# Ledger of designs, part 9: peptides against a protein of PDB entry 9GMZ

Target 1, 343 residues: chain A of PDB entry 9GMZ
Amino acid sequence: TGFPLELLTRPATERLAYFENYTVAHPRLKEVYEILMRTIAEPAGASFIFVYGASGVGKTTLRLRVEQKLTELALPKLESDRARVPVVGIEAIAPESRYFNWKEYYTRALITLEEPLIDHKFDYGVRGISRDNFGKINVESKVVAPALRRALENALIHRHPDVFFVDEAQHFGKVASGYKLQDQLDCLKSLANMTGILHCLLGTYELLTFRNLSGQLSRRSVDIHFRRYCADSPEDVQAFKSVLLTFQQHLPLAETPNLVDHWEYFYERTLGCIGTLKDWLKRVLSDALDREATTITLKDLQKRALSVAQCQKMFKEIQEGERQLSETEADVQNLRSALGLGA

## One batch from the design tools (peptide; made by RFdiffusion4, then SolubleMPNN)

Design b1_p8_5_s4 (from b1_p8_5, 6 letters changed)
Fold by OpenDDE base, seed 4:
Structure b1_p8_5_s4 (fold): chain B 343 residues (1-343), chain A 8 residues (1-8)
Amino acid sequence: as target 1 above (343 residues)
Amino acid sequence: APLPSSLR
């Protein structure tokens, strides 16, 4: 099963869009998808889900597929309950300032939750929040963060999403002090508690800092590790090669390139991260389409590859995250001793 | 069907 051959006669934009929208259902994505869907369906009193993994592992793809599935599952109920939003997902913005902008966060969350096409409009109970003639939410500059929070709480209660997604959630941690991070986590915890809405934070291994900062959050959170493929695992190598084969079949080119024979080079420059691989192939495909090329070459791949220095930096960040998740026997013994349990 | 090609 490859791309539709009709795409070869279509514009470059349509051919590129096909590949952009194509998702390889690889083993790690399926595993994390199933765990996440099950946890959303049965949160067992959890208020938070943490999904962490390497940059470019595919967390945004996971989120979008879960959002799609939750929407599809909700469709029969949405016909009768036109006020409901089945899922809401936002990306956390990296703060330009030393301080996380809660006002911007609440505004973006409200805008996403209250998309113009939603049939049932309601009052947020906050002055300075309005809808334009197209139903788009407008927030006046005078509206303060506590008022926006109340508006978001009311909106979340009224729309009752099954989950609230925050992608790139490590950006909450980019505050100058651990104390400010704790206050942010307590703020998020309070929002989840006040609304009864499950929050899912997706991000890099920097989210481990969030997990470890609050014992109260840890008790009310579910952790999901989205692992990369590891070259020291024969099963992971085979899965990675299978992903390359699938991408090879879904590149809308006249001649199918042999990506699998170059698997080690693809692994070297992606660190086993499928999102990084897809983004690389997307850039190479775009270049090939611009040249009206029949295929891609190793030279085309090399032109768009991450540099060795970039890969080395990313790999150090991954190794540190993976190390933090590896419990040593010494760490277990130290915890047991601290609990008054025998070694 | 697209033909298999070498990357070389």
Scores: peptide ipSAE 0.005, ipTM 0.410, DockQ to the pose 0.050
Fold by OpenDDE base, seed 2:
Structure b1_p8_5_s4 (fold): chain B 343 residues (1-343), chain A 8 residues (1-8)
Amino acid sequence: as target 1 above (343 residues)
Amino acid sequence: APLPSSLR
């Protein structure tokens, strides 16, 4: 089934919003979604979930779909428990300085957790945290990071989300020394332990550095690899072509473009990353709608494609991440062999 | 739980 044909008579903004909100249920996304939902439901004493993969593989899409589903599943319970928030998600911001800004992180997390529409209000016991006339949390600049942490701990305990999501979590790793990275991980571990709330960190292959630095976190973590599609796998190529076919059916244009015939060009400029593909098609669709075009052309695609130099850089980062995982798998096999457990 | 309709 394609897009609703009535969209062809709707404003460009509504047509673009349809495509933006549309999610292709591709095999890798389904697999990771099922693993993540199962792990959130039954964490088995895990305090962390690490979801790692290439930039643009679709981690943010995964997060948003899990957040939506957890919210839907919680609705019947929220009628009786007006204090509960089913899920909270924040994006970690790249620090402007050499150090991660924990004060800003705690402030943003607290603001995100304390939705203005939530009826049940409580005091955090922290001076300089207030609500405006609309119930929105306001944090004064004088409030120090340790006080904000206590406020967030109290809020997480009181609201009891099933999971706390941190997207772009590799930004925690952007510190000048491995020692400071360990301190940041210990800070996150302490927050998870003090609140009893499961944390899910989503990010690039740079998150593997967190796994390797903390043997204690590894004991209480579940790892989920969100793989890209690989051109050397016939099954992955077929899945990628199927995604292109689905996207061409869901572009709200009068004439359905043939994206599948250009699959090699789409693969070259996305590296098998479906998020990168969707963002590319969204830009091209926006341009087509602005021109009141009936379809998209190869020229329209070329105008919004990533450059070859950008793709080469992204591919090197992917290859390094995939190499580190292969080495970790080899190390596990070597450890198993050394233990007499076999490969 | 069943997948969201967008993932079915």
Scores: peptide ipSAE 0.007, ipTM 0.473, DockQ to the pose 0.120
Fold by OpenDDE base, seed 1:
Structure b1_p8_5_s4 (fold): chain B 343 residues (1-343), chain A 8 residues (1-8)
Amino acid sequence: as target 1 above (343 residues)
Amino acid sequence: APLPSSLR
């Protein structure tokens, strides 16, 4: 099934919004979604989930779909428990300084957790945290990080989300020293333990540094690798072609473009990352709609493609991450073999 | 692999 044909008579903004909101349920997304949903439902004493993969693999799409599903599943319970929030998600910001801004993190988390639509308002017990006339949280500049942490802990306990998502979580690792990184991880671990709320950190392969720094985190974490599609796998190539076929059917244009015949070019410029592919197609669709074009051409694609230099940089970062994972898997196998356990 | 469906 393609896009609704009625979109062809609709404004360009609505046609673009349709494609932006459209999600292809590709095999890797479905697999990671199922693992993540199962892990959230049955964390088995885990306090953390790490979801790592290439930039543009689709981690944000995964998060949004899980948030949507957790919200849907919670709706019957929210009628009886008006204080509950089913899920909370924030994006970690890269620090401008050598230090992670915990005050900003706690403030953003509180603002996100305490949406205006929540009927059940509670007192945070912290002077300088208030709600405006619209129910939005306001945090005064005088409120210090330890007070904001206590407010967030109380809010997380009271709202009891099934999971706390932190996107771009590699930004926690962008600190000047290994000791500071350990302190940051211990801080996050303490927050998860004190609240009893499962944390899901989504990010690039730079999150692998978090897995190795704390033997205590590894004991309380579940790892999920969100893999890209690999051109050396016939199954992955077929899945990637199937994604292109689905996207071409869901581009709200009068003439269906043939994307599948250009699959190698799409692969070259996306490295098998479906988020990168979608973002590329969004830019090309926007340009086509602005010109009132009936279709998309190869020339239109070329105009909005990532440069070869950008792809080469991204590919090196991916290869390093995939190498580190492969070495970790080999190290586990070697350890098992050395222990006399079967590989 | 099965064709990707809409995850709506």
Scores: peptide ipSAE 0.010, ipTM 0.496, DockQ to the pose 0.517
Fold by OpenDDE base, seed 5:
Parts: sequence; C-alpha cells; structure tokens
Structure b1_p8_5_s4 (fold): chain B 343 residues (1-343), chain A 8 residues (1-8)
Amino acid sequence: as target 1 above (343 residues)
Amino acid sequence: APLPSSLR
C-alpha cells in the first residue's frame, strides 16, 4: 500500500497536502482511539476524560480523528436535530500573563461551538454577543467572563455535543498558586456539571498535577495514557519501524526513500513520538518538493531534525511524567495489596 | 511504482 501514483504529476501543494492528511494507524493511536470512542459513547457518569502523553505523541491527531468519527456517526441524527453539534474541540492557549485568560477561553469555545454553518442560530440573551451577516459570532470587548460563561453553558446545553475537547489543557495549570489551580479545576468541573457535557482534556504529563489536586475530579474522570514508543521494548521498536515503513510508502516522491534503515536516528530525534516524526517528515518533504527532488536523503533529514538540546529537554520532561505515572501505579498496587484485592 | 531508493 502506498500513495496514489497520479500524485507524482500533481502540484507540490497537492502532494504535500496528501501527506499532511495521511494518518498512520499505529498501535498506540488505535488503542487510545478505541478507549476514547468507547468512553465517549458510555461515559458511565464521568464528567472528564484526561488524555495525557508526551508532546508530539499524536494527541491532536487523535482528537481530529475522533471529531471526524463522531461527526460521521451523528449525521443521521443531525438531519432531525438541526440545533445539535456532534462534537466541539478547542486548543487552550498559553497565557501571556501569570493568569489563565478565561474570557479568551470562553470566547474561543463559543465561537467554535457556534460555527456559521449551523442552521439553527439561537440568541443566548447576552448583550455584546452578536452574529455577523455570515452567522459568525462576534464578542464585544465589554463582555465580561461570567457573561461569556453563561453564554457558553447555554450554548453547550442547546447544542448538546457528545464531547467537548480541550487540547493543550496543561495551560490551565499555568497559575502562580495551587489555590488558583484548584479554583480553575472547580470552574471546569462546574461547567461540565452545569451543562451535562463530557469534557476531554488532552495535554502533556502536566495534566497529572490537575488530576492529583482534585480527588473529586478523580472520581468522575477517566484517564487515558497516550504512550510513546520505547526503544527498550522490542514490540515498540517494531511498531516504530512499521510506522517508518508506512511513511516511506506514503511520501509522494518518485523514488521511495529508505527511512527504516535510519530508524535509530529517527528514534533519537523523535523520542518515539509519531507526531514529531510526521512533522519532521512533512518539513523534509516540503523541502524536497520545492527542489523538485526525486527522493529525500539523510542530509535532507539532518537539515530539519530537532537539535540534540531540544531532544534532551523534551526527554527530561517525558521522563518526569513517566516517573510520576510509575509512582502512581505503584501506589495503586500498594493500596490494592493493603486492601487485600491483590495486584 | 516508485523506485526504492538504494541505501545512500
């Protein structure tokens, strides 16, 4: 299986778009996708799903594939319920200040939820929220965060998405005090409870700090660990090589590059994160297409690789997250043993 | 089919 050969006669933009839109269905992505889809279908009283893993592991790809699938599954129902949005997904933005910008968050969430293509346009009764001639929401600067929250609550209730995704959700934690972090978690919990909408927070291992601070969130949350591939696991190495093989077959070049033989170098510069790998290959493919090259070389790869210093920093962050999870798993096992439940 | 690039 490979790219459509007709792409070799197509513009560079179309060839690049093919690769960008191509998703390798690797084992960890499939596993997490199945767990996430099942949890969304049957939340069993959960208000939150936490999806955590390394930066560049593929969390955004997971989100987009779930959003696509939920939309496809909802199509028959959307014909009868034109007010419904099947899924909504936003990215949390890193605050420029020491404080999370809730006003910006609610504004982005509301704008995303109220897409112009929705036929049933409802007024949520908040002064300074309007729709333009295209049906796009406009929020005046005078609208305060509590009013935007009420508008978002009403929008979520009315549109009733199966899930609300928040990508890069670790940015909620960028507050100077533990007290403010608790207040933010309570705010998110309240939003989920008031709307009855399941929230899925995707982010780095910094999300573990959120989980640990709220014993009440832990009771109403499902945790999904999106693991990277580990070089110490023969199965993970084989899966990573299989991903490289698949990518080399789906690079729309006249000559298939040999990526698999360089698997150790790819692993060194991606830490087993498939999103990082795809982004790297995308940059290299773009450069190759701009040069009208027939293939990519090791030199082309080296030119667009992350630096060793970047990889070392990213690896330290991964190791700390994996350590915290391992300690938590050990604590759970110790608790189970102490309760007589066995390992 | 695209030609396999030899190990460079």
Scores: peptide ipSAE 0.005, ipTM 0.413, DockQ to the pose 0.049

Design b1_p8_6_s1 (from b1_p8_6, 4 letters changed)
Fold by OpenDDE base, seed 3:
Order: C-alpha cells, then sequence, then structure tokens
Structure b1_p8_6_s1 (fold): chain B 343 residues (1-343), chain A 8 residues (1-8)
C-alpha cells in the first residue's frame, strides 16, 4: 500500500511530515534493531554497545525507533515509578577546542535526563544545579566538571534508564592524542560502572579505534555493525531497489515518481546509505511541495544531490572503515589459527 | 518487493 491518498488534499506541511515520519523496514535496519533491542534487554554483563557504520546509514533513525520502543515497553512501569526515565539519548558534539568539554557533556546529559515533563524533582546534592520555573535544569558557570559528573551519576542511578545513547560518538575521538582518547574511554567506562547503566555509543567507523584501545572495554562491549548496502552484492542491490520502490510509493505526490529506474544514480549519490537517501528525498519532496509539483523529476533530484566530490570523500572514509573491519576479522582468524583452534 | 513500514 502507498501513502494515504487523502494527503494530496492536505497542506504541504502535513504531506512532508508524513514522509519524515515514514520509516522503511529495510533488512539492515531490522537486523540491527533486533540485535540492539535484544542486547539492551539482556546485556549479559556488557557495559557498552558500539553501533558503528557509515555516516548517513540510518543510526539516528535506529536510535529514535529504539527510544520509542523502550518508552512504550516502560509505560506500565512508569505509572508506578514516576522517577524512572526509560531511555536517555544525547549527541556528542565535536569540540571547538583541542579538548573534549566534559563539563558541556555532563551538562547536556543532565538537561536531557531531567526534562521538564518529569514530575519527580531530584536533588543532585550539588550546589549550582537547579530547576528553573519551567522545570529545565540550570547549571551555574561555577559548577566544575567533577561535580557535574557526580550529579549525572546520581541522576542516572535515580532515573535508571535501560540505556544511555551517545550519538555521533566518534567526536570523542577528535582529541589531539591517542592517550586522551583512552582517558575519555576510561571516563565513560567509569560512568557506566558507577551507575550500572548500559551505554550505547553510535557513530562512524572511527568507533572501531575505541574498541581496540581498551582490552577491558572490549570484554564488556557488544559490537553491532550497521552495514550500508553494497553494489557488488546482488542481494544488497535488490534490497536497495526495494527501498527505492517503497519510498516512491510513500512520496505524497499526485504522480508516483519512478525512482527505481534511477537506482544507480541514487546509489552513486548515497553510497548505499538509506539515511542519506531519505534526507535527499525529503529535500526534493520539500522543493516539490513548495512548487505545488505533481511529481519529482531527475532534474529535481540532481538539484539536491550531494556533489561527486562529497560522495568521493564519504566513500574514502567508508572504505577505510570497512578495510579496518576486514583487517580485524582477518586478525581474529589469524589469532584462531595461531592458537590451534583451526579455521 | 515493497518493504513494510518499520513499526517499532
Amino acid sequence: as target 1 above (343 residues)
Amino acid sequence: MLLPQFEP
């Protein structure tokens, strides 16, 4: 079934919102979702989940769908425990400075965890952390990072989320030395250990560097590879075409565009990343709705496509990450062979 | 093939 035909008589804002909220159950998203949900339900002593994959593969969509599901599953418990937050998610920001701003990180985490909708006020035991008249957390400039950490630890223990998401977690790695990266991982590990809260780090293949830096984190981490669709795999090409076919049926336009016939061009400009594809189609749909167009054309697609130079840069970053992963798989096989475990 | 909507 396509989009509801009544949308054609609705405002452009409602038509766009329909497509924005529409998520295709593509094979890789479903697979990663099922693994992630299972791992959150039964972490088996894991303190971390690493979800890594190409930029624009759909990690934010995955996070939002998991957050929605965890919230739905928690509703019966939230009626009895109004202090509980089922899930917390933050986005790591690239530091403007050579140093990761832990003070900002803890402040953002506290603000997100302590949304105004939470009826049960918590005393953090830290001077200079308060709720304003709107229920928002206010952190005074005088509050130091160690005090903010303790406040976050107490808040996480009190709110007991099933998982703490950190999106764009590769930004932890943008610190000027490998030593600082390890110190950051040790800080995150300590936070997870002190709170007992499972942390899920979502990011690019740069997260693989994090996995290798701490042999103790590797023992307490679950890795989830969110793969793009590869053009060298007939199954992946068929899945990608199926995504295009589904999106073309769910674009709320009077005439169904033929996206599938342009699958190679879509692949060239998305690298098999469904998030990048959806964002592209969203921009094109917005432009079409603003023009009161009946359909979208190849020219409309070309106007909002990533440049070849952008795609080439993104592809190099993907290839480097996929190479590192393949080398790691080979290293595991070599280690097994060297241990006499056989192939 | 048409893919279903992702229902969480």
Scores: peptide ipSAE 0.453, ipTM 0.944, DockQ to the pose 0.864
Fold by OpenDDE base, seed 2:
Structure b1_p8_6_s1 (fold): chain B 343 residues (1-343), chain A 8 residues (1-8)
Amino acid sequence: as target 1 above (343 residues)
Amino acid sequence: MLLPQFEP
């Protein structure tokens, strides 16, 4: 089934919003979603989930769909527990300075946790944190990071989300010294331990550095690899073509574009990352709608494609991450062999 | 093959 044909008579904004909100149940997304949902439901003493994969693989889409599902599942309980927030999701910001801004992180987390829709007043026990007349959290500049941490700990305990999501979590790692990365991990670990809230860090393969730095986190973490589609796998190529076929049927245009015949070009410029593909198609669709075009051409695709140089850079980052994972698998096999456990 | 919509 394609898009609702009635969209062809709708404004460009509605047509674009349809495609933006459309998510293909591609095999890798479904697999990672099922693992993530299961892990959130049954963390088995885990305090952390690491979801790592290529930039543009669809981690943010995964997060948003999990947040939606957890919210839907919590609705019956929220009627009885007005203090509860089912899920919290934030995006970690790249620090402008060489130092991660914990004050900003805690402030953003508090603001997100205390969205205006939460009727239940909470006392943070911290002077300089208030609600405005609209229920929005205001944090005075005088509030120091340790006070904001205590406020967040108390808020997380009181709101008791099933999971705390941090997207782009590799930005925690952008600290010039391994010690500072360890201190950041210890800070996150302490926050998870003090609150009892499961933390899910989503990010690039740079998150593998987090896994490797803390043997203690490794015992209380679940790792989820969100893989891209690989052109050397016939099954992955077929899945990628199926994604293209599905997207072409869900582009709200008068004439269905033939995306599948250009699958190699789509693969070249997305590296098998479905988020990158969707974002590309969204840009091209927006341009087509602005022109009142009946379809999308290869020329329209080329106009909004990532440059070869961008793709080459992204591919190097992917190859390095995939290499680190393969080395870890080899290290496990070597460890097993050294332990006298058969390969 | 057409893939279904991701229904959460």
Scores: peptide ipSAE 0.439, ipTM 0.941, DockQ to the pose 0.859
Fold by OpenDDE base, seed 1:
Structure b1_p8_6_s1 (fold): chain B 343 residues (1-343), chain A 8 residues (1-8)
Amino acid sequence: as target 1 above (343 residues)
Amino acid sequence: MLLPQFEP
């Protein structure tokens, strides 16, 4: 089944929104989703989950789908517990300096945790934190980072989310090298420990550098690798073609474009990353809708494709990340062998 | 093969 045919008579904005909201249940997304949902339900004493993978693999889509599911599962309990928030998700901001802006992080986390739909007013015990007439949190500029941390700790304890998501979490690692990076890790670890809230950090392979710096985090963390599709795997190629086939049926156009016949070109310009593919198709669909076009052509695809130079840069970053993981897996096997454990 | 919609 494709898109609802009624969309062909609807405004371009509604047709685009349909495709934006459409998510293909591709094998890697489903696998990582199931692992992540299970880990959130049964953290087994873990304080952290690390989800790492290529830029554009679909980590934000994964987060949003998990947030949706956790919210749905919590609805029956939210009727009785008006203080509870099922999930909180923020994006980490790249530091403008050699230091991570904890004040901004705590402010954004607190604002996101205290969305207007929460009837239960909470006293943060911090002067300069208030709610507006719409229930939105306002933080005065005079409020210092340690006070915002206490407010967030109290809010997380009171709201008791099943997980705290931090997207683009590699930005924690972009701080000054050495001792300062350990202090940032210890700060996050302390926040998770003080609140009892499970933290899920989603990021690029740069997150591995952050994860590897703390042997103590490694003892209390679960790792989830969100892999891209690889062209050297027949199964991965077939899955990628199946994604293209599914997207072509769900582009709300009068004539179904043949995306599958161009699978190699799609692979070349996405590196097997479905998020990159979806964002490319969204741009091309938007252009087609603006022109009132009946279909998408190869020329339309080419206009919105990433450049070869962009793809080469992204591929180098992916290869370095995949290499680091492969070395880590080999090191585990070598350690097992050295311990007299079977491979 | 067609893939299903991701329903959470």
Scores: peptide ipSAE 0.438, ipTM 0.941, DockQ to the pose 0.873
Fold by OpenDDE base, seed 4:
Structure b1_p8_6_s1 (fold): chain B 343 residues (1-343), chain A 8 residues (1-8)
Amino acid sequence: as target 1 above (343 residues)
Amino acid sequence: MLLPQFEP
C-alpha cells in the first residue's frame, strides 16, 4: 500500500502534510511504544519513566503517538469528568543562561495543561495567574518560580493526567557552576511526589547521568532504552531497509524513488536513527515539491544530508551512551555473580 | 518487507 494517488493533484502543502503525519511502525518504535503504554497503565509505584536513546531515534514521535493514544482512550471518561486532562507533554528548553529556567518551565507546563478548550475553569490559588477572554492562561511577570510551582502542583492534582511527558529532558542537566544536578532531580522528584503524577522524561543518553546520581530515583523509575538500528546486526539492517522501502512508497511523488538501493548512504547519514531519516526525507520532499519534481534523485538527497562532521559528532555521542549502558549491564552481571545468582 | 503504518 502506498500514498493515496489523489495527493498527486493536491497542493504541495497537503502532500508534505501527508508525509509529515505518516509514521512507519518500525520494530523498535513498536517495542518501545508497547513497553511505555504498559508502564503508564501499570506503573507499579514508579514515579518516573526514563526513555533514553540517540538524538533523532524517534523519541518525539513516540511521545506524540502515546499522547494521541492516551487521549483517545480517555475520551469516554472526559464526558463525565470535564476537569480531567488525559496527558500533558512539554519539551524542555535548553537554557539561554548558565542555569535551567524553572520559571519558564512551570509557565510552559501550566500553559500546556490548561488548553483553552477545557470547559472547567480552575483557580490556581496564585495571584497573577489568570485566563484571558479566549481562555488562554496569562502569567504576570511578577509571579515568582515558587508560586508557579505551587500553581503547577495544584493544576496537575486537579487535572490528574495519566502521565506528564518532558521531551529533551537532558536539558535539566545543564546546571550552572555551583548547582548540583542532584538539586534538579530532587526538584522533579518532589513535583512527582506532591502531585502523585507519573513523570516520563525523554532524552538523549545524557539522561543516564540522572539515573546514576539518584539511587532514590532508581528505586521509583522504569528505564526504557530506545535503540537505533545497528549495521553490524543483519536483522537491524533488514529493518532499516524495510523502513526505506515503506517511506519510498509513501512519498507523494509521481515516480517512486529507489531509496533501498542507497541504504548504505542513508545509514551513513542517519546512524540508524529513523527520526533523522524522516526529517531528511521531509526536507528533500519539500524541495522536490517546490520544484514540481516527479521524483527524488541522489543529488537531491545529498543537498539535504547531514555533513560528515555532523554525523561524526553525533556518532561519538551515541558510542559514549551505548558504552555507558554496556558497562551498566556488565555491572549488573557482576553484581548477580557476586550475589551467587549466576549470570 | 513493507512495514504497516503506525496505528495507535
Scores: peptide ipSAE 0.436, ipTM 0.941, DockQ to the pose 0.862

